# Ledger of designs, part 46: peptides against a protein of PDB entry 5EG6

Target 1, 151 residues: chain A of PDB entry 5EG6
Amino acid sequence: RLRSQTVSTRYLHVEGGNFHASSQQWGAFYIHLLDDDESEGEEFTVRDGYIHYGQTVKLVCSVTGMALPRLIIRKVDKQTALLDADDPVSQLHKCAFYLKDTERMYLCLSQERIIQFQATPCPKEQNKEMINDGASWTIISTDKAEYTFYE

## One batch from the design tools (peptide; aimed at target 1 P69 Q116)

Design b1_p30_6_s2 (made by RFdiffusion4, then SolubleMPNN; from b1_p30_6, 12 letters changed)
Fold by OpenDDE base, seed 5:
Structure b1_p30_6_s2 (fold): chain B 151 residues (1-151), chain A 30 residues (1-30)
Amino acid sequence: as target 1 above (151 residues)
Amino acid sequence: MPKYVELRYENGKLVLEEVDASSLDLVFPK
């Protein structure tokens, strides 16, 4: 068994019609799996199944119903986002959220705001993009901050 | 080989190894 513990200083939440980050406030979200060809919009079709890196997802606030644009959830290795990783999403891994159909823009925490951060290409590694720490996230259940995983 | 915890969305419910994970939070690690 592997016990995963998550400690965080900032949480994503919705305030004033916008997404923000706070050490004191946070919101709960639904993560919806979409088809790769799903169009952008307030209405979308949710796909059933296991979520893997590289797939398109929607993050929806459980309270307000506000949603971020379509995101591609990507695996993070050190300070890079992996462009070709497709293994199942795990709480053991950090993740990054690429804004779909953008020029390497990622969901990023800057100070107390959620912004788009442009990743830098890795010249020597075409399957990686350099991101900052603010663009690295961990997904946890709001019910528990700690989980036991079976190896 | 590393074993991954599967995150599954099914019938409006998000499941993580049989643990209800329908309510998620994004965190910035310390």
Scores: peptide ipSAE 0.021, ipTM 0.460, DockQ to the pose 0.027
OpenDDE base, seeds 1, 2, 3, 4: peptide ipSAE 0.025, 0.021, 0.016, 0.017; ipTM 0.505, 0.466, 0.438, 0.447; seed 1 fails the geometry check

Design b1_p30_6_s3 (made by RFdiffusion4, then SolubleMPNN; from b1_p30_6, 18 letters changed)
Fold by OpenDDE base, seed 5:
Structure b1_p30_6_s3 (fold): chain B 151 residues (1-151), chain A 30 residues (1-30)
Amino acid sequence: as target 1 above (151 residues)
Amino acid sequence: MRKYVALEYVDGKLVYTEVDESSLDIVYPK
């Protein structure tokens, strides 16, 4: 289970005052649980408790304090993001980060850039959106130990 | 050509930049 804590995600790190993607580097980030009605901004109130899919989170660089926009962490099933999953986030499963208040935009890695990837509606399943592999993320808690990640 | 929005920081502020699809490696879901 995951709560507001330090996490690491593949490829993403901060260098030179910007977010960068590298297969050789992993960044350390704080993942903060927010209220669903929390407004966008540099200042935000963090909630306590375990993070569940469907909840709003902030990813903040543990070193620089640089943050991404408010995200909804969603469960991934194969190549689809689940819109109504609400169980506790599992570090063993892939997740997707939906940018709040967008039209199906998800954080996606493409080469060395973080882009918004627009998910495609699933024709026969209203509770699912199709995403690509670049929009699927694995997050690992760094509280356990020092990690060396392999592809 | 499809345009994508990249997230980046400029002078300590998050900005959104349009990027051509040709400069990216986008794999669409099957």
Scores: peptide ipSAE 0.474, ipTM 0.905, DockQ to the pose 0.509
OpenDDE base, seeds 1, 2, 3, 4: peptide ipSAE 0.436, 0.451, 0.468, 0.467; ipTM 0.894, 0.900, 0.904, 0.903

Design b1_p30_6_s4 (made by RFdiffusion4, then SolubleMPNN; from b1_p30_6, 15 letters changed)
Fold by OpenDDE base, seed 4:
Structure b1_p30_6_s4 (fold): chain B 151 residues (1-151), chain A 30 residues (1-30)
Amino acid sequence: as target 1 above (151 residues)
Amino acid sequence: MPKYVLIKREDGKWVYEEVDASSLDLVFPK
């Protein structure tokens, strides 16, 4: 059995019809892989397979069923989102969620609210966008039943 | 491919439960 300890006490959850962040509450989400050409909507076609960075996903609250718009999950290196990373998403790894078809907008924590944050281009590094710490999420994959962690 | 969700227990322990869909827990790193 694999064990880990989370480094954060702030969690994403749904409350009052909106996504929020809280140090006291948490949220579990279904992450659905979509086709790259999947259109936006409440109903969507789910693909099977492991999630890779750069792919289009839907985050759906496991309790309420509320979903965010289509996202592209991107790998994070320090404070930058990598635009061309395509390796499998790692457990307990930092990632960023780009809102698909936007001007570099990312899912971001600000004053315990979930907002869109516009990333800044990296002029000398075309494959990177500068994000803030609030736009960097640590994800835990649920593909292993024996994996556990503590706060 | 097994499908699981991450749940938090009252003792602070996080565990995975098998469900019909792949799940993700999101936290903000310190």
Scores: peptide ipSAE 0.050, ipTM 0.449, DockQ to the pose 0.027
OpenDDE base, seeds 1, 2, 3, 5: peptide ipSAE 0.015, 0.016, 0.021, 0.021; ipTM 0.426, 0.396, 0.427, 0.448; seed 5 fails the geometry check

Design b1_p30_7 (made by RFdiffusion4)
Pose (drawn by RFdiffusion4):
Structure b1_p30_7 (pose): chain A 148 residues (1-2, 6-151), chain P 30 residues (1-30)
Amino acid sequence: RLTVSTRYLHVEGGNFHASSQQWGAFYIHLLDDDESEGEEFTVRDGYIHYGQTVKLVCSVTGMALPRLIIRKVDKQTALLDADDPVSQLHKCAFYLKDTERMYLCLSQERIIQFQATPCPKEQNKEMINDGASWTIISTDKAEYTFYE
Amino acid sequence: NHRTINLEELVPNDEWLEWNRNFNHELLNS
């Protein structure tokens, strides 16, 4: 959110995008700190904590973003030292692992990476673009099937 | 517990796997 500005992470046309009309449900998988990038990867059980490495995989298309470090957001900054459990409707940032402070970011409908600004005296913090702050919430679905 | 996931087995077909590769490549070079 930048209420009219609200966009959702979604996959269509073979790309991740920030949609104003539809939202995707993504599996969030914990990965070990030393797992490497690839189309094949190992996931682990447990509750998601800030600072941990995760893979987001579209439940509809199966496509996935690169490894991400989920980080807690305070106003406009990513807190790199935060390690408490990720909770419902928390604001989060996703650092693309092994990049120069690149975060998952929207530019209108586009999903891009955007570099964070290091903080002056507080070096456990990085300033992030407004499009790099994401609110997380668990999802569910009900299905009914009938025929005449 | 641990398990392995392969994107080739999750995506609908090969075209979708290629799109995923292209998207990730463009993302990391954006």

Design b1_p30_7_s1 (made by RFdiffusion4, then SolubleMPNN; from b1_p30_7, 15 letters changed)
Fold by OpenDDE base, seed 3:
Structure b1_p30_7_s1 (fold): chain B 151 residues (1-151), chain A 30 residues (1-30)
Amino acid sequence: as target 1 above (151 residues)
Amino acid sequence: MSRTIRLRDLVPDEETLEKQREFRKRLLES
């Protein structure tokens, strides 16, 4: 699948106690590494180290402290999420965020909303799932290891 | 590369946690 040449950019942002996709403002987030067996909760234990694709993470707003549910960060190739990639996360590559313990649901933007999008299996490639453009994110790092995510 | 740092100084208050719960509910129902 091909990507559009001209696409409007939206950023993950927290406003009024709500996660949304903003065309003007972007949020700064901490991305925390969790143990694979860490349970969902408002309190969680953070691991040290570099984050790799396939690992469980928590995205936390640096301003409000609001967090998304546990996610598995996955590498993106075109419009597919790679299920077996395990190299270190890089800003050079797009990524997708699988909502842990769901049926192939990924963090997705739709207009100004943040929703879940169900990926479809790839019949010929069991290590891939097809996602839409709204579920593909780009990471921009800051000096304080804070990250901005956008389409 | 993304690196994990610990955020111990930012503890969300109860109001923030309530908003977080509300969003989680909406997200998982979307």
Scores: peptide ipSAE 0.491, ipTM 0.820, DockQ to the pose 0.326
OpenDDE base, seeds 1, 2, 4, 5: peptide ipSAE 0.422, 0.322, 0.313, 0.497; ipTM 0.790, 0.745, 0.738, 0.814; seeds 1, 4, 5 fail the geometry check

Design b1_p30_7_s2 (made by RFdiffusion4, then SolubleMPNN; from b1_p30_7, 14 letters changed)
Fold by OpenDDE base, seed 5:
Structure b1_p30_7_s2 (fold): chain B 151 residues (1-151), chain A 30 residues (1-30)
Amino acid sequence: as target 1 above (151 residues)
Amino acid sequence: MKRTINMRELVPDEATLEAQKAFNEALLNS
């Protein structure tokens, strides 16, 4: 389970005022749950409660305060993002970060860069979008020291 | 005030775009 808290993800970190990727670094971020109707901005209201797939979140660098645009955290099944999953976010599963109000753009790792990558609609299933592996992320809560990422 | 990264800073390069195209085509043709 995740809630508004400090989390860490591999590759993603902030350097020089921008988000960068590094296989050697784990970025520490605050993940904030927002209302679905929360507008984009540097100032936002954080909701209480456990984060569920399909909800809107903000990722904020714990060190610099640098933030990404509003994201919808989505459940990943193999190479697909599930559009209608709404169960609690599991740290054991990969997730995808849909850039809210875009044309199927997802936060994606490409080599050493963080980019937006457009998902392809699944022709057979309207509730799924096909993503590449770079758009699948693993989140680890940093509140609990017992959690360690293993590859 | 926090700084939110702009979408323009997340634009893929040409190589990535080509890879995306190939990826999409492969998926559509499967």
Scores: peptide ipSAE 0.110, ipTM 0.707, DockQ to the pose 0.040
OpenDDE base, seeds 1, 2, 3, 4: peptide ipSAE 0.024, 0.020, 0.020, 0.025; ipTM 0.375, 0.411, 0.407, 0.449; seed 2 fails the geometry check

Design b1_p30_7_s3 (made by RFdiffusion4, then SolubleMPNN; from b1_p30_7, 15 letters changed)
Fold by OpenDDE base, seed 5:
Parts: structure tokens; C-alpha cells; sequence
Structure b1_p30_7_s3 (fold): chain B 151 residues (1-151), chain A 30 residues (1-30)
């Protein structure tokens, strides 16, 4: 199970004060569990416990301290993000990061860039939104906050 | 000190946006 801790995500890293994508390295981040009503800001209160899908999190670069906006971590099923999944986050499954308070915008890998991808509601399933592969992320827990992985 | 990236830095260019839309269209037609 995943908790507020240091994690590594494939291709996501910070360089020059901005988030970039690298096909050759994994970035080290601290994932912070937040309350659902936590406001956006540089200062926030971190919750204890295991992270579940549907919960609000902040990803902070372990090296630079750069952070992404508040995210809702969602379970991925093939080419869809599940809106109502609430089970514990599993490292065995890819996840999607919904940019909180946006119109279905998800964190997305596009070549060397980290960008937004606007999901489309699944026509046949109200609890799913269609995403691309770039919006699916792999998270690995790590004990080393400063350790980065290279491919 | 922590600094949150601006949303503007995450905006795709027009070409990428078009590709994203095309991807969805293809999925809907499959």
C-alpha cells in the first residue's frame, strides 16, 4: 500500500525550475496525502494513513522542492480513469493524476514535456473518463528520497 | 521553499492539442 512517502515516477523530473520528461530517468518525489478540502498553496497539512484512489495529493520533488498543483489520484482501467474507485493505491497498477478543480485535465507525458490532457467522458460508462497512455503513470515507493533511477 | 508550478506551463501547444483530440476521436470510433 502507498502512504505519504517518497516515491519514484517514471520520466517525471524537475530541471531548471520546471517539470520535464526524460525517457532515461525516474524522478524522486514525496507524495503528500491531503484533506479533500485542503486549499491550493505552498503550505499544506499532510494527513496520515494509506492513500486511496480518489484522494487529494501533492507531489513534491525531493531534490528541488518544486511541486505540482493538487492532484486527485485515480485508478486506471486500460484507456480510462475511474472516477469512483476508492480502494488503496496499488503499485501494481498504473494511475492517473487529475488536476484538481479543472475541466477533466490530467497530468500527461508528451515526448519531453509534462502537459495537461483533457479527458473525455466515456459515452457508455458514467464512472469513467477516456485518457491516453501518456496520462497513465507508474509509481514506485522508495526509501531513498535523493535517489534517482536511470534507464 | 516549495514552489508550485504554474498551470500555464502545463498547457499543450496547438499541434499537441489537436493530436490529443484526434486520439479521442479514434477511440470513440473504435
Amino acid sequence: as target 1 above (151 residues)
Amino acid sequence: MKRTVNMRDLVPDEETLEKQKRFIEELLNS
Scores: peptide ipSAE 0.410, ipTM 0.887, DockQ to the pose 0.043
OpenDDE base, seeds 1, 2, 3, 4: peptide ipSAE 0.401, 0.403, 0.374, 0.410; ipTM 0.884, 0.885, 0.876, 0.886

Design b1_p30_7_s4 (made by RFdiffusion4, then SolubleMPNN; from b1_p30_7, 15 letters changed)
Fold by OpenDDE base, seed 3:
Structure b1_p30_7_s4 (fold): chain B 151 residues (1-151), chain A 30 residues (1-30)
Amino acid sequence: as target 1 above (151 residues)
Amino acid sequence: GKRKINMKELVPDEETLEKQKEFIEKLLNS
């Protein structure tokens, strides 16, 4: 289970039909859990507890102190983001960051550029949408905050 | 209560810093 903490984020890419995490960091962030009804803003209220998939989070850049817009952290299965997963976030599992209140826009690293990428709906699976490789992330904690692996 | 998180600034490479800043600004202004 992941708690609010400082994390390093690495993008995943497909090589040989499998996902591989990059060893290169593009940035370090503080990740904070928010209430689902928290409004957008520079100032926000951090919620206590472990982060679950589907919850709203804020990523604050450890370098600039600037925060990204509100995100929903979603579980990744293969090349799809799961829309209804709600189990605790694991650092050992891939995740995606949906930009809240957008039409399927996700944080994406493409050719060393940070962009938002629009996911494609899965026609046969309403609870999934397809993301590209740059929109799949691995979270590595850089803090000593409480963390327990969730199986 | 609402608060701005206090940060300990890291020392990144300037290129990465600029890219992150630009990305954030674009998202916030779009």
Scores: peptide ipSAE 0.025, ipTM 0.463, DockQ to the pose 0.225
OpenDDE base, seeds 1, 2, 4, 5: peptide ipSAE 0.018, 0.021, 0.022, 0.020; ipTM 0.354, 0.446, 0.405, 0.449

Design b1_p30_8 (made by RFdiffusion4)
Pose (drawn by RFdiffusion4):
Structure b1_p30_8 (pose): chain A 148 residues (1-2, 6-151), chain P 30 residues (1-30)
Amino acid sequence: RLTVSTRYLHVEGGNFHASSQQWGAFYIHLLDDDESEGEEFTVRDGYIHYGQTVKLVCSVTGMALPRLIIRKVDKQTALLDADDPVSQLHKCAFYLKDTERMYLCLSQERIIQFQATPCPKEQNKEMINDGASWTIISTDKAEYTFYE
Amino acid sequence: EDNEEFMEEYEEAVEELKEKEEEEEEEEEE
């Protein structure tokens, strides 16, 4: 959110995009700290904590973003030292692992990576673009099937 | 072809960071 500005992470046309009309449900998988990038990867059980490495995989298309470090957001900053459990409707940032402070970011409908600004005296913090702050919430679905 | 542009940008950022770290290690050794 930048209420009219609300956009959702979604996959269509083979790309991840920030949609104003539809939202995708993504599996969030925990990965070990030393797992490497690839189309094949190992996931682990457990509750998601800030600072941990995760893979987001579209439940509809199966496509995935690169490895991300989920980080807690305070106002406009990513807190790199935060390690508590990720909770419902928390604001989060996703650092693209092994990049120069690149974060998952929206530019209107586009999903891009955007570099964070290091903080002056507080070096456990990085300033992030407004489009790099994401609210997380668990999802569910009900299905009914009938025929005449 | 799917999600190629974003993946390319990520790979390129990872390569640039690795090269920068190698250069810093060489400077420390010197």

Design b1_p30_8_s1 (made by RFdiffusion4, then SolubleMPNN; from b1_p30_8, 17 letters changed)
Fold by OpenDDE base, seed 2:
Structure b1_p30_8_s1 (fold): chain B 151 residues (1-151), chain A 30 residues (1-30)
Amino acid sequence: as target 1 above (151 residues)
Amino acid sequence: MDMAEFKKAVEEAREKKKKKEELEELLKKL
């Protein structure tokens, strides 16, 4: 399960105000849970709790502080984004980042560039949208905790 | 890709959707 914390995702980096894509590197971001009614902006309030699919999140570069627009993290099944999934986000499971308040636009890696990709509706499955492989992301928590046990 | 350019493109996409929704709502009233 994820919470507002530092995470890494493959390909996505922010350096010098620019996106950088590398198949060999993992970007470091803070993922922040927001309220669904949170407005877009550089300043935002972080919500407590574990992140579930369907919730609004902010990705902030851990180094530069640059933030992506508000995203809805969605569960991915094969090459489809699930619109109604609301279970806790699973680390290492594929997810998609819907650009909130757009017409099915998702964060996508294409030709080593970060772009918007428009998902295609699934006529037979209203709760799904078809995405490409570039719009599927894997995230892992980079937060580490050390525990010392005393009797 | 420049972050500012990306953000601008996202905002443009949002505005486009907003206009579309407004039009759809108008059409529903007809």
Scores: peptide ipSAE 0.523, ipTM 0.883, DockQ to the pose 0.651
OpenDDE base, seeds 1, 3, 4, 5: peptide ipSAE 0.516, 0.514, 0.517, 0.519; ipTM 0.879, 0.878, 0.879, 0.882; seed 3 fails the geometry check

Design b1_p30_8_s2 (made by RFdiffusion4, then SolubleMPNN; from b1_p30_8, 18 letters changed)
Fold by OpenDDE base, seed 1:
Structure b1_p30_8_s2 (fold): chain B 151 residues (1-151), chain A 30 residues (1-30)
Amino acid sequence: as target 1 above (151 residues)
Amino acid sequence: SDMEEFRKQVEEARKKKKEEEKKLKELLEQ
């Protein structure tokens, strides 16, 4: 008997101290930590420190230099995004990027293109939202000497 | 560009959410 399962791998890697996400169309993205009250715009102030879940981040396309809208990086447990996790980002866990101030919209990679994916609420768990694999990113460090993850 | 279009779509989503919240607030205030 054959067991079929949809699998997806979406990598967010660290190189030179920065998180990078890659696609065929948009290349790599640099992630910058922002303050929670940072406004939307092309110009933004980068905050120093290690990234924690729940913090606001900016993704900048390495190809065009254009920044994506502000995101909240969230911890992923299986197929759910955790809304209240605030521990340091770890390579042991996937992450999701909530598009700030949207109705549960997450950054999703579909057919090598970045799109919005609307998460489904978890009625029994208010601190969780259901996402798909395209909205779940595996974080890896390409150089552990330059970036240390929690655990 | 794809990036510009995506950003526009996100802003539209934000506006939609804001409008929905406004409507909800108005309903709750009555």
Scores: peptide ipSAE 0.513, ipTM 0.867, DockQ to the pose 0.442
OpenDDE base, seeds 2, 3, 4, 5: peptide ipSAE 0.501, 0.491, 0.496, 0.496; ipTM 0.865, 0.863, 0.866, 0.865

Design b1_p30_8_s3 (made by RFdiffusion4, then SolubleMPNN; from b1_p30_8, 14 letters changed)
Fold by OpenDDE base, seed 2:
Structure b1_p30_8_s3 (fold): chain B 151 residues (1-151), chain A 30 residues (1-30)
Amino acid sequence: as target 1 above (151 residues)
Amino acid sequence: MDMEEFKKAVEEARERKKKKEEEEEKKKLE
């Protein structure tokens, strides 16, 4: 499960006040759960709880405090984003970041740049829309925990 | 990528969607 916390994601980092993409770098971000009714802005109210697919989130650079626009985190199945998935976000499972209130625009990495990628509707599957690999992200919690296991 | 430029582009995308939805709604009401 994922909650509002510090996460790392590949290819996305901030340098010099700007977002940069690198295949060799992992960016550190805060992922914040927001209410669905939360407005866009630099200031926002964070909601407590575990993050589920379909919920609104903010990605904030842990270093600079720079935030991306409001996103909806969506589950990815192969090369499709699922529109109706609402289960808890699984770390290390691919996800997509829908730019909220856009026409199927997703956060995408293209040639070391962050861009908007417009997903294509799936004609036969209304609950899915097609994304490219660049719009598929993996996030890892950086929250440290101690685990004990017995052999 | 310049974040301000990106944010601007996102807002433009949002505005486009909003306009489209308004136009579609208007057509439905006609």
Scores: peptide ipSAE 0.523, ipTM 0.878, DockQ to the pose 0.642
OpenDDE base, seeds 1, 3, 4, 5: peptide ipSAE 0.518, 0.519, 0.515, 0.520; ipTM 0.876, 0.876, 0.875, 0.877

Design b1_p30_8_s4 (made by RFdiffusion4, then SolubleMPNN; from b1_p30_8, 19 letters changed)
Fold by OpenDDE base, seed 2:
Structure b1_p30_8_s4 (fold): chain B 151 residues (1-151), chain A 30 residues (1-30)
Amino acid sequence: as target 1 above (151 residues)
Amino acid sequence: SDMAEFRAAVEAARARLAEREARREEELRR
């Protein structure tokens, strides 16, 4: 299970003061659990505990300290993000990062660039939003992980 | 804010992507 800790993910990294994607490298980040009511900002209060889907997190570059805006980590089912999942985050399962306070915008990799992808509501399933493969991320813990895997 | 800056960067990236895709499509049509 995932806690506030250092993690790595494919593609995403910081270069030149910006977040970039590369198929040739992994980025290392701190993932921090926040309160649901935490305000946006460079300064934030980190909470203890295991990260669950639906919770608010900050991704901070382990090298530069640059942070993405507040994200809600969501469970992924195939090509859909689950809106109401609240179980503990599994490192073996892909996740999606919803940009908090946006219109269904998700962190997405497209042609080795980081973009926001707007999810489409699922008409038949109100608890799901349609995303693409680029918006599905794998997180590998670099410390205090119960389980790790290599790809 | 970091949100505004990030959003701006993403929008710029999206625009670049769109332009690249458009060019690629044009090239494929030739």
Scores: peptide ipSAE 0.020, ipTM 0.422, DockQ to the pose 0.037
OpenDDE base, seeds 1, 3, 4, 5: peptide ipSAE 0.018, 0.019, 0.014, 0.016; ipTM 0.366, 0.334, 0.339, 0.328; seed 3 fails the geometry check

